# Peptides against a protein of PDB entry 5YCA: the designs that were tried, part 63

Target 1, 132 residues: chain A of PDB entry 5YCA
Amino acid sequence: RSLPAERNPLYKDDTLDHTPLIPKCRAQVIEFPDGPATFVRLKCTNPESKVPHFLMRMAKDSSISATSMFRSAFPKATQEEEDLEMRWIRDNLNPIEDKRVAGLWVPPADALALAKDYSMTPFINALLEASS

## One batch from the design tools (peptide; made by RFdiffusion4, then SolubleMPNN)

Design b2_p13_8_s3 (from b2_p13_8, 6 letters changed)
Fold by OpenDDE base, seed 4:
Structure b2_p13_8_s3 (fold): chain B 132 residues (1-132), chain A 13 residues (1-13)
Amino acid sequence: as target 1 above (132 residues)
Amino acid sequence: ALSLEELEALFEQ
């Protein structure tokens, strides 16, 4: 697969200590027709454009939004590039599609594999370790 | 289903 050429400069260094990011994560209960669900989120702002994206984890099963990871990592990606990556994830990883929230959600091990590819390992480590 | 944009909007509120 080929990933988009331009990456969010927030993720220029994949080797940073993740622990300072843990207290920046926040938990929030969202109400759905079939009941409440807690999400843990980390606000990630592109330092050049100042555009924020949330990385997000379902608290109950620790699934992480792969789609949100991609959108944060590649702010100038086209819809076609996103579709290509989501197809790769379907074919190579273990995503779930939740009926409450759109996009592909992946288990922790898959999220860390994607994080390595997208150069955002510290952020995903923090998101996984944060309390809910 | 909520879109990811809609979910993010809920976080911002």
Scores: peptide ipSAE 0.725, ipTM 0.951, DockQ to the pose 0.876
Fold by OpenDDE base, seed 5:
Structure b2_p13_8_s3 (fold): chain B 132 residues (1-132), chain A 13 residues (1-13)
Amino acid sequence: as target 1 above (132 residues)
Amino acid sequence: ALSLEELEALFEQ
């Protein structure tokens, strides 16, 4: 598959130590019609544009928003490029579509596979290791 | 369902 050409410079080095990012993660309980759910998130700011995106994990099953990963990694991607990648994820990984929150959510192993593709490994490792 | 944008808007800090 083809990924967008321009990547968020925050993710220029996929080999960095993830442990300093762990304490930057935050857990928050969100109320939904069917009850509360805890999300763990990591604020990721593009160092050039200064635009932030949140990477996010459902605390209960550790599902991670693949859509948010893509949007953070490729801030100049077109909707068509996003749609194409989401289709690839559906065809090749094990995403779920949660009733409470939109986008594709993937289990930890799939998230780490995407993280490698998007050069986000330290950030996803930190997000997965953070407490809820 | 909340959009991702709506969820982000609920996050503190």
Scores: peptide ipSAE 0.729, ipTM 0.953, DockQ to the pose 0.775
Fold by OpenDDE base, seed 2:
Structure b2_p13_8_s3 (fold): chain B 132 residues (1-132), chain A 13 residues (1-13)
Amino acid sequence: as target 1 above (132 residues)
Amino acid sequence: ALSLEELEALFEQ
């Protein structure tokens, strides 16, 4: 598959220790029409553009937003590039489409596979280990 | 469903 050419410089090194990122994660209860759900999030700021994005985990089943990972990793990606990657995820991984929140949500193992591809491993490890 | 942008807007940080 084809990934966008330019990646967020925040993710220049996939080998860094993730543990300092764990206390930066935050849990929050979000209200939905069918009831509350807890999310764990990690704020990730592009050091060049200063634009922040949140990486997101559903606390209950540890699903990670693959769409948010992609958008954070590839800030200049087109909609077509995003659509192509989301199709690849549907075809090759085990995503969930949640009726409460848009995008593709993937289980921890799939999230870590994507993290390797996007050079985000420390951030996803931290997000998965953080308390809810 | 909430968009991801809408969900981000709800986060307190």
Scores: peptide ipSAE 0.730, ipTM 0.953, DockQ to the pose 0.790
Fold by OpenDDE base, seed 3:
Structure b2_p13_8_s3 (fold): chain B 132 residues (1-132), chain A 13 residues (1-13)
Amino acid sequence: as target 1 above (132 residues)
Amino acid sequence: ALSLEELEALFEQ
């Protein structure tokens, strides 16, 4: 598939050691109508635009927000490009659509596959290894 | 469902 042309320069190298990012992750309990859920998040700031995005993990099942990954990786992507990628994810990976939180959420293995595609491997590894 | 933007807004800085 085609991905947006411009990628967040934060993700210029997906081979870096992820361990320094682990302590930057934060866990937080969020209250929903059906009860509380813990999320682990990693604040990722585009070094050019200075705009932050949170990468997000649902602590209970370790699902990662693929949508947030995409938005962080491709800050200039159109909604159409996002929709196209989300359709690809639906067709090729194992996403869930959680009723509590929007977007596509993918299991760890799928998240790491996307991370490779988006050059985000250190960040997703850190997010997955962080405590909740 | 909570939007991703809304979820981000809930995260403490």
Scores: peptide ipSAE 0.730, ipTM 0.953, DockQ to the pose 0.828

Design b2_p13_8_s4 (from b2_p13_8, 6 letters changed)
Fold by OpenDDE base, seed 4:
Structure b2_p13_8_s4 (fold): chain B 132 residues (1-132), chain A 13 residues (1-13)
Amino acid sequence: as target 1 above (132 residues)
Amino acid sequence: ALSLDELEELFEL
């Protein structure tokens, strides 16, 4: 597959220690028509553009938003590039689509596979390890 | 369903 050429400079080093990021994660309960759900999120700000994105995990089953990972990693990606990657994820990984929230959500192992591809490993490790 | 943007707007900083 072809990933976008320009990557968020926040993710220039995939080998950093993830532990300092753990206390930066936050848990929040969101109310939905069918009941509450807890999300763990990590605010990731592009140091160049100053535009933030949240990486996010569903607390209950540890599913992580692959779509949010992609959008954070590739700030100049087109909708067509996103659609192409989401199709790849559907064909090669094990995503779920939740009725409450949009995008593709993937289990921890898949999230770490994507993290390697996007150079986001420390951030996803922290998000997975953080308490809900 | 909430969009991802809508979900982010609900998160408290």
Scores: peptide ipSAE 0.714, ipTM 0.950, DockQ to the pose 0.788
Fold by OpenDDE base, seed 2:
Structure b2_p13_8_s4 (fold): chain B 132 residues (1-132), chain A 13 residues (1-13)
Amino acid sequence: as target 1 above (132 residues)
Amino acid sequence: ALSLDELEELFEL
């Protein structure tokens, strides 16, 4: 696979201590037609563009939005590049497609594998450790 | 299904 050339400068250092990010995470109940679901999210702002994206975890099974990770990591990615990466995830990891929310959602181990590839390890560790 | 952008709009800080 080929990842986009330019990465969000927020993720320049994959070795940072994640613990200061834990209290920045927030839990929220979202109402869906089939009932409520709790999400844990972490607001990640690109320090150059000032554009924010949320990293997201479903509280119940700890699934993390791989699509949101990709979009945050690669702000200039094309739709074709996103589609290519999502196909790679389907072929190589264990994603689920939830009927309530779009994109691919992956279990914690897969999220950490992607985080290494995207240089987002501290942020995903924090998101996984945050309370719901 | 909600899009990811729609879900982000629902989040409160």
Scores: peptide ipSAE 0.714, ipTM 0.950, DockQ to the pose 0.789
Fold by OpenDDE base, seed 5:
Structure b2_p13_8_s4 (fold): chain B 132 residues (1-132), chain A 13 residues (1-13)
Amino acid sequence: as target 1 above (132 residues)
Amino acid sequence: ALSLDELEELFEL
Protein backbone atom coordinates (compact mmCIF):
# COMPACT_ATOMS: atom_id res chain seq x y z
CA ARG B 1 0.00 0.00 0.00
CA SER B 2 0.94 3.65 -0.34
CA LEU B 3 1.11 5.94 2.69
CA PRO B 4 1.07 9.75 2.58
CA ALA B 5 4.38 11.33 1.59
CA GLU B 6 4.76 13.77 4.48
CA ARG B 7 5.14 12.41 8.01
CA ASN B 8 5.05 14.21 11.36
CA PRO B 9 8.71 15.01 12.23
CA LEU B 10 7.97 13.92 15.81
CA TYR B 11 8.32 10.36 14.48
CA LYS B 12 11.63 10.75 12.65
CA ASP B 13 13.40 8.06 14.73
CA ASP B 14 11.58 4.78 15.40
CA THR B 15 14.44 3.36 17.50
CA LEU B 16 14.35 5.75 20.47
CA ASP B 17 13.81 4.55 24.04
CA HIS B 18 10.10 4.61 24.88
CA THR B 19 10.42 4.64 28.67
CA PRO B 20 10.60 8.45 29.08
CA LEU B 21 7.18 8.66 27.41
CA ILE B 22 5.43 6.36 29.89
CA PRO B 23 4.97 8.98 32.65
CA LYS B 24 3.60 11.40 30.06
CA CYS B 25 0.57 9.18 29.51
CA ARG B 26 -2.64 9.98 31.39
CA ALA B 27 -5.70 7.91 32.28
CA GLN B 28 -9.22 9.33 32.40
CA VAL B 29 -12.69 7.89 32.96
CA ILE B 30 -15.26 8.95 30.37
CA GLU B 31 -18.97 8.45 31.00
CA PHE B 32 -21.08 6.86 28.26
CA PRO B 33 -24.75 5.88 28.15
CA ASP B 34 -23.84 2.23 28.72
CA GLY B 35 -21.40 3.05 31.54
CA PRO B 36 -17.94 4.43 32.24
CA ALA B 37 -14.82 3.59 30.24
CA THR B 38 -11.19 4.42 31.00
CA PHE B 39 -8.94 5.81 28.27
CA VAL B 40 -5.17 6.16 28.41
CA ARG B 41 -3.87 8.93 26.17
CA LEU B 42 -0.54 10.42 25.12
CA LYS B 43 -0.36 13.99 23.82
CA CYS B 44 1.83 14.13 20.73
CA THR B 45 2.72 17.60 19.45
CA ASN B 46 4.15 18.16 15.98
CA PRO B 47 7.37 20.09 16.69
CA GLU B 48 7.01 22.18 13.53
CA SER B 49 3.31 23.03 13.43
CA LYS B 50 2.76 22.83 17.22
CA VAL B 51 -0.51 21.00 16.54
CA PRO B 52 -1.26 18.27 19.09
CA HIS B 53 -2.95 14.92 18.59
CA PHE B 54 -3.77 12.38 21.26
CA LEU B 55 -2.86 8.74 20.87
CA MET B 56 -5.54 6.72 22.63
CA ARG B 57 -5.87 3.31 24.30
CA MET B 58 -8.98 1.74 25.79
CA ALA B 59 -7.74 0.58 29.18
CA LYS B 60 -9.92 -2.52 29.45
CA ASP B 61 -8.87 -4.41 26.30
CA SER B 62 -5.80 -2.34 25.33
CA SER B 63 -7.25 -1.53 21.90
CA ILE B 64 -5.64 1.52 20.29
CA SER B 65 -7.16 4.06 17.92
CA ALA B 66 -5.60 3.37 14.53
CA THR B 67 -7.38 6.41 13.13
CA SER B 68 -5.72 8.69 15.70
CA MET B 69 -2.34 7.11 14.94
CA PHE B 70 -2.80 7.83 11.24
CA ARG B 71 -3.91 11.42 11.81
CA SER B 72 -0.95 12.08 14.10
CA ALA B 73 1.58 10.45 11.76
CA PHE B 74 0.29 12.10 8.58
CA PRO B 75 -0.97 15.59 9.42
CA LYS B 76 -1.38 16.62 5.78
CA ALA B 77 -3.19 13.48 4.64
CA THR B 78 -6.43 13.92 2.73
CA GLN B 79 -9.68 12.30 3.77
CA GLU B 80 -9.33 10.02 0.75
CA GLU B 81 -5.89 8.88 1.91
CA GLU B 82 -7.26 8.18 5.39
CA ASP B 83 -10.17 6.22 3.94
CA LEU B 84 -7.82 4.11 1.83
CA GLU B 85 -5.64 3.29 4.84
CA MET B 86 -8.66 2.43 6.99
CA ARG B 87 -9.86 0.08 4.25
CA TRP B 88 -6.42 -1.55 4.19
CA ILE B 89 -6.59 -2.00 7.97
CA ARG B 90 -10.03 -3.63 7.67
CA ASP B 91 -8.74 -6.01 5.01
CA ASN B 92 -5.38 -6.91 6.58
CA LEU B 93 -5.62 -6.47 10.38
CA ASN B 94 -8.21 -7.13 13.09
CA PRO B 95 -9.91 -3.81 13.83
CA ILE B 96 -13.07 -3.22 15.79
CA GLU B 97 -15.61 -0.45 15.44
CA ASP B 98 -16.68 0.58 18.93
CA LYS B 99 -20.23 1.86 19.31
CA ARG B 100 -19.13 4.52 21.82
CA VAL B 101 -16.20 6.13 19.96
CA ALA B 102 -15.63 6.58 16.23
CA GLY B 103 -12.74 5.29 14.11
CA LEU B 104 -11.00 1.94 13.92
CA TRP B 105 -9.55 0.43 17.08
CA VAL B 106 -6.94 -2.32 16.84
CA PRO B 107 -5.47 -4.80 19.33
CA PRO B 108 -1.91 -4.28 20.65
CA ALA B 109 -0.17 -6.52 18.09
CA ASP B 110 -1.88 -4.73 15.21
CA ALA B 111 -1.11 -1.35 16.79
CA LEU B 112 2.58 -2.24 16.91
CA ALA B 113 2.48 -3.36 13.28
CA LEU B 114 0.99 0.00 12.32
CA ALA B 115 3.49 1.78 14.57
CA LYS B 116 6.32 0.21 12.59
CA ASP B 117 4.74 1.36 9.33
CA TYR B 118 4.19 4.89 10.70
CA SER B 119 7.53 5.08 12.59
CA MET B 120 5.71 5.47 15.94
CA THR B 121 7.02 2.41 17.84
CA PRO B 122 8.30 4.23 20.97
CA PHE B 123 5.02 6.09 21.38
CA ILE B 124 2.83 3.02 21.03
CA ASN B 125 5.05 0.99 23.37
CA ALA B 126 4.73 3.73 25.98
CA LEU B 127 0.97 3.94 25.53
CA LEU B 128 0.63 0.17 25.97
CA GLU B 129 2.81 0.06 29.10
CA ALA B 130 1.25 3.05 30.87
CA SER B 131 -0.95 2.44 33.91
CA SER B 132 -4.70 2.98 33.88
CA ALA A 1 -20.86 7.57 18.81
CA LEU A 2 -18.43 10.18 20.11
CA SER A 3 -16.06 11.47 17.43
CA LEU A 4 -12.32 11.35 18.03
CA ASP A 5 -12.23 15.15 18.06
CA GLU A 6 -14.96 15.23 20.71
CA LEU A 7 -13.07 12.67 22.79
CA GLU A 8 -9.90 14.78 22.60
CA GLU A 9 -11.86 17.78 23.85
CA LEU A 10 -12.86 15.85 26.98
CA PHE A 11 -9.30 14.94 27.93
CA GLU A 12 -7.77 16.80 30.86
CA LEU A 13 -4.06 17.60 30.86
Scores: peptide ipSAE 0.714, ipTM 0.950, DockQ to the pose 0.791
Fold by OpenDDE base, seed 1:
Structure b2_p13_8_s4 (fold): chain B 132 residues (1-132), chain A 13 residues (1-13)
Amino acid sequence: as target 1 above (132 residues)
Amino acid sequence: ALSLDELEELFEL
């Protein structure tokens, strides 16, 4: 597959220690028609553009928003590029499409695979280890 | 379903 050329400079170093990011994660209960759900999120701000994105984990099953990962990693990606990557994820990983929240959500192992591809490993490790 | 943008708008810092 072909990923977008320009990546968020926040993710320039995939080898950084993730532990300092753990306390930056926050848990929040969101109310839905079928009941509450807890999300753990990590605010990731592009150091150049100053635009923030949230990386997101569903607390119950530790599913990670792959779509949010992509959007954070590739801030100038076109819709076509996003669609292409989401199709790849659907075909090659094990995503779910939750009825409450849009996008593709992937289990921890898949999230870490994507994190390697997107150079986001410290951030996803932190998100997965954070308490809910 | 909420969009991801809508979900982000609900998050508190």
Scores: peptide ipSAE 0.716, ipTM 0.950, DockQ to the pose 0.808; fails the geometry check

## One batch from the design tools (peptide; made by RFdiffusion4, then SolubleMPNN)

Design b2_p14_3_s1 (from b2_p14_3, 6 letters changed)
Fold by OpenDDE base, seed 4:
Structure b2_p14_3_s1 (fold): chain B 132 residues (1-132), chain A 14 residues (1-14)
Amino acid sequence: as target 1 above (132 residues)
Amino acid sequence: SEDEEFREYLFNLK
């Protein structure tokens, strides 16, 4: 696969300590037709463009939105590049289907594999360790 | 609010 050439400068260093990011995460209860579910979110702002993106975790099973990771990491990606990556995830990782929410979601181990590829490891570690 | 902004993301990503 080929990832987009231009990456969000927020993710320039994949080796940073993640612990300062943990208190920046927030839990939020969302009401669905079949009942409430808690999500953990981390707001990530591109320091150059000032455009924010939320990284997202389902609190109960720790599933992470791969779509949100990709869009945050590659703010100038084309739709074709995103479609290619999402197909790769379906073919090579273990995504889950949840009709209640948008995007492609993956378990924690897969999220960390993507985080390494996207240079987002501190942010995904913080999201996974945050309380709900 | 950020809660409303998050809901927009949760239901409108791709």
Scores: peptide ipSAE 0.703, ipTM 0.926, DockQ to the pose 0.864
Fold by OpenDDE base, seed 1:
Structure b2_p14_3_s1 (fold): chain B 132 residues (1-132), chain A 14 residues (1-14)
Amino acid sequence: as target 1 above (132 residues)
Amino acid sequence: SEDEEFREYLFNLK
């Protein structure tokens, strides 16, 4: 696969300590037709463009939105590039498609694999470790 | 609010 050329400068260093990011995470209960579900969110702002994106975790099973990761990591990606990556995830990882929410979601181990590819490891570690 | 902002991201992935 070929990832987009330009990456969010927020993710310039994949090796930084994740613990300072943990208290920046927030839990939020969302009401769905079939009942409430808790999500953990981390607001990530591109330090140059100032455009924010939320990284998102389902509290119950720790599934992470791969789509949100991709869109945060690659601010200038085309829809075609996103579609290519999501297809790669479907073919190579273990994603789930929850009809209640948008995008492609992956279990924690897959999220960390993607985080390494996208240089987002501290942010995904923090998101996974944060309380709900 | 930020809660509303998150809901928009959750359902639309802005």
Scores: peptide ipSAE 0.702, ipTM 0.925, DockQ to the pose 0.689
Fold by OpenDDE base, seed 3:
Structure b2_p14_3_s1 (fold): chain B 132 residues (1-132), chain A 14 residues (1-14)
Amino acid sequence: as target 1 above (132 residues)
Amino acid sequence: SEDEEFREYLFNLK
């Protein structure tokens, strides 16, 4: 697979300590037709463009949105590049389908594998360790 | 608020 060439400068160093990010995470209850569900969110702002993205964890099973990870990591990616990566995830990892929310979601171990590829390990570690 | 911002972000995700 070919990942986009330009990456969000927020993720220039994959080796940084993740613990300062934990208290920046927030839990939020979202109402759906079948009832409420809790998410843990982390707002990540591109230091150059100032455009924010939310990284998202479903509290119940700790699934993480791979789509949001990709869009945060690669702000100039084309739709074709995103489609290619999402197909790779379907073929090589263990994504789940949840009709209540958009995008492709993956379990914690797969999220950490993607985080390594996208150079955003500290942010995913913090998101997984935060309370809900 | 950021809660409202997140809801908009979540449901506008393509």
Scores: peptide ipSAE 0.702, ipTM 0.925, DockQ to the pose 0.902
Fold by OpenDDE base, seed 5:
Structure b2_p14_3_s1 (fold): chain B 132 residues (1-132), chain A 14 residues (1-14)
Amino acid sequence: as target 1 above (132 residues)
Amino acid sequence: SEDEEFREYLFNLK
């Protein structure tokens, strides 16, 4: 597969210590028609554009939004590039499409695999280790 | 608030 050429400069170093990011995560209860669900979120701001993105984990099963990871990592990606990556995820990983929320979600192991590809490992480690 | 920002982000994925 081909990932977009330009990556969010926030993710320039995949080897950084993730522990300082853990306290920056926040748990939030979201109300849905069939009841509440807790998410853990990490606000990630592109240091160049100042555009924020939230990385997101479902607290119950630790599924992480691959779509939000991709959009945060590749701020100038085209819709076609995103569609290509999401298809790759469907074909090669174990994604979940939760009807309550948008985007493609993946289990923790898959999220870490994507994090390596997107140079987001510290951020995903923090998101996974944060309490809900 | 940031909670509101997250809700907007969650459902729009912008």
Scores: peptide ipSAE 0.701, ipTM 0.924, DockQ to the pose 0.700

Design b2_p14_3_s2 (from b2_p14_3, 8 letters changed)
Fold by OpenDDE base, seed 5:
Structure b2_p14_3_s2 (fold): chain B 132 residues (1-132), chain A 14 residues (1-14)
Amino acid sequence: as target 1 above (132 residues)
Amino acid sequence: SEDEEFRQYLLSLK
């Protein structure tokens, strides 16, 4: 597959220590029609454009939003490029379905595979280790 | 608040 050409400069180094990012994560309870659910979120700001994006994990099953990862990593991606990547994820990884939230959500192992592809491993490691 | 920002961000995913 082909990923977008330009990547968020926040993710220029995939080898950085993730531990300083852990205390930047925040747990948050969201109310849904069928009851509350806890998410762990990490606000990531592009150091050049100053545009923020949230990375996010469902606390209960550790599913991570692949959609949010993609949007943060590739700020100039077209909708067509996103659609192609999401189809690739459906075909090659193990996304889960959750009627409460939109976008594609993947289990931790898949999230780390995507993180390697998107050069954002420290951020996903921190998100997975943060308390809920 | 940032909590509300996140709630809106989460619910705006497609």
Scores: peptide ipSAE 0.764, ipTM 0.959, DockQ to the pose 0.943
Fold by OpenDDE base, seed 3:
Structure b2_p14_3_s2 (fold): chain B 132 residues (1-132), chain A 14 residues (1-14)
Amino acid sequence: as target 1 above (132 residues)
Amino acid sequence: SEDEEFRQYLLSLK
């Protein structure tokens, strides 16, 4: 598959130590019609554009938002490019469906596979290790 | 607040 040409410079080095990012993660309870759910979030700001995106994990099953990963990694991606990647994820990984939240969510192992592809490994490791 | 920012971010995700 082909990924967008321009990547968020925040993710220029996939080999960085993730541990300093762990305390930057935050747990948050969100109220939904069917009850509360806890998320772990990490605010990631593009150092060039100064535009922030949140990476996010469901605390209960550790599912990670692949959609949010993609949008953070590829800030200039077209909708067509995103749709293509989301279809690839559906066809090749193990996404889950949750009626409470939009986007495509994947289990931890799949999230780490995507993180490698998107050069986001430190950020996803931190998100997965953070307390909820 | 950042909590409010995240809530809006999450719920606005498409």
Scores: peptide ipSAE 0.763, ipTM 0.959, DockQ to the pose 0.914
Fold by OpenDDE base, seed 2:
Structure b2_p14_3_s2 (fold): chain B 132 residues (1-132), chain A 14 residues (1-14)
Amino acid sequence: as target 1 above (132 residues)
Amino acid sequence: SEDEEFRQYLLSLK
């Protein structure tokens, strides 16, 4: 597969210690028609453009939004590039469907695989380690 | 608030 050429400079080093990011995560309860659900979120701001994106985890099953990962990692990606990657995820990983939320959500192992590809491992590790 | 910011972000996902 072909990933977008330009990556968010926030993710320039995939090998950094993730632990300083853990306390930056926040748990938040979101109300849905069928009841509340808790998410863990991490606000990630592109140091160059200053555009923020949230990375997010469903607290209960630790599913991570692959869509949000992609959009944060590749802020200049085209819709075609995103669609291609989402199809790849569907074909190669184990995304889950949740009627309450949009986008593709993947289990922790898949999220970490994507994180490696997107050079954002510390951020996903922190998101997974954070309390809910 | 940032909570509302996130709620909007979450609900705006494609």
Scores: peptide ipSAE 0.764, ipTM 0.959, DockQ to the pose 0.932
Fold by OpenDDE base, seed 4:
Structure b2_p14_3_s2 (fold): chain B 132 residues (1-132), chain A 14 residues (1-14)
Amino acid sequence: as target 1 above (132 residues)
Amino acid sequence: SEDEEFRQYLLSLK
């Protein structure tokens, strides 16, 4: 597969220590029609454009939003580029469907595989280790 | 608030 050419400069170094990012994560309860659910979130701001994105984990099963990872990593991607990547994820990884929230969500191992591809491993490790 | 910002972000995924 081919990923978008321009990546968020926040993710220039995939080898950084993730532990300083753990305290920046926040747990939050969201109310849905069928009851509450807890998410862990990490606000990530592009240092050049100043545009923020949230990375996010479902606390209960540790699923990570692949859609949010892609949008944060590739801020100038077209909808067609996103659609191609989401199809690749469906065909090659193990996404789950949740009727309460949109986008593709993947288990931790898949999230870390994507993180390597997107050069954002420290951020996903921090998100996975943060308390809920 | 940032909590509300996240809630809107989450619910706006598509």
Scores: peptide ipSAE 0.763, ipTM 0.959, DockQ to the pose 0.914

Design b2_p14_3_s3 (from b2_p14_3, 8 letters changed)
Fold by OpenDDE base, seed 3:
Structure b2_p14_3_s3 (fold): chain B 132 residues (1-132), chain A 14 residues (1-14)
Amino acid sequence: as target 1 above (132 residues)
Amino acid sequence: SEDEEFRQYLFSMR
């Protein structure tokens, strides 16, 4: 697979301590037609462009949005590049389907594998450890 | 609010 060439400078160092990010996570209840669901979110701002993106976890089963990870890591990616990566995830990892929300969602182990590829391990570790 | 910002972000994904 071919990942985009330019990465969000927020993720320049994959080895940083994740613990300071934990208290920056927030739990939020979202209402859906079939009832409420809790998400844990982490707002990540590109230090150069100042454009924010949210990383997000479903509280119930700890599934994480791979789509949101990709969009945060590669802010200048084309739709074609995103489609290619999402197909790779479907073919090589274990994504889940949830009709309530858009994008691909993956279990924690798969999220950490993607985090390594995208150089955002501290942020995903913090998101997974945060309370809901 | 940031809660409203997240809600908009979540439902803007496609």
Scores: peptide ipSAE 0.747, ipTM 0.957, DockQ to the pose 0.888
Fold by OpenDDE base, seed 1:
Structure b2_p14_3_s3 (fold): chain B 132 residues (1-132), chain A 14 residues (1-14)
Amino acid sequence: as target 1 above (132 residues)
Amino acid sequence: SEDEEFRQYLFSMR
């Protein structure tokens, strides 16, 4: 597959220690029609543009939003590029359907596979390790 | 608040 050409400079080094990012994560309860659910979020700010994006995990089953990862990693991606990547994820990984929230969500192992592709492994490791 | 910022962000995904 072909990923967008420009990547968020926040993710220039995939080999960094993730532990300093853990305390930056926050747990948050969100109310849905069928009841509350806890999310763990990590606010990631592009050091050049200063535009923030949230990475997010469902606390209970550790599902991670692939959509949020893509949008953070590729700030100049078109909707068409996003659609192509999401289709690839559907065809090659194991996305989880959740009717309560939009975007494509994946289990931890798939999230780490994507993190490697997007050069954001430390951030996903931190998000997965953070408490809820 | 940042909580509200996240809530809006979460529900802005399409």
Scores: peptide ipSAE 0.749, ipTM 0.958, DockQ to the pose 0.936
Fold by OpenDDE base, seed 5:
Structure b2_p14_3_s3 (fold): chain B 132 residues (1-132), chain A 14 residues (1-14)
Amino acid sequence: as target 1 above (132 residues)
Amino acid sequence: SEDEEFRQYLFSMR
């Protein structure tokens, strides 16, 4: 697969200590037709463009939105590039389909694999360790 | 609020 050429400068260093990011995560209850669900979110602002993105985890099963990871990591990606990556994830990882939410969600181990590819390991570690 | 920002963000995913 081919990832987009330009990456969010927020993710320039994949080796940073993740622990300072843990307190920045927030739990939030979202109401759905079939009942409430808790998400853990982390607001990530591109230091250059100042455009924010949210990384997000389903609290109950720790599924993480691969779509949100991709969009945060690659702010100038085309829709075609996103579609290609999402297809790769479907073919090579273990995505979870949840009818309540859009985008492609993956289990923690897969999220960490993607985080390595996208150079955002500290952020995903923090998201996974944060309380809900 | 940031909670509302997140809600909008979550449901903007396609």
Scores: peptide ipSAE 0.749, ipTM 0.958, DockQ to the pose 0.944
Fold by OpenDDE base, seed 4:
Structure b2_p14_3_s3 (fold): chain B 132 residues (1-132), chain A 14 residues (1-14)
Amino acid sequence: as target 1 above (132 residues)
Amino acid sequence: SEDEEFRQYLFSMR
């Protein structure tokens, strides 16, 4: 597969220590028709464009939104590029369907595999270790 | 608030 050419400069170094990012994560309860669910979120701001994106984890089963990872990593990606990557994830990883929320969600191991591809490893490690 | 910002972000995903 091919990924978009331009990546968010926030993710220029995949080798940084993740621990300083842990206290930046926040837990939040969201109400759904079936009842409440807790999410852990991390606000990530592109240092050049100043456009923020949220990375997010379902607290209960640690599922992480691959869609949100892609949109944060590749802010200038076309819809076609996103669709291609989401199809690749469906074909090669183990996405989870949750009808309460949109986007493609993946388990922790798959999220870390994507994080390596997108140069987001410190951010996903922090998101996974944060308390809920 | 940032809580409301996140809620809007979550439900805006395609």
Scores: peptide ipSAE 0.747, ipTM 0.958, DockQ to the pose 0.946

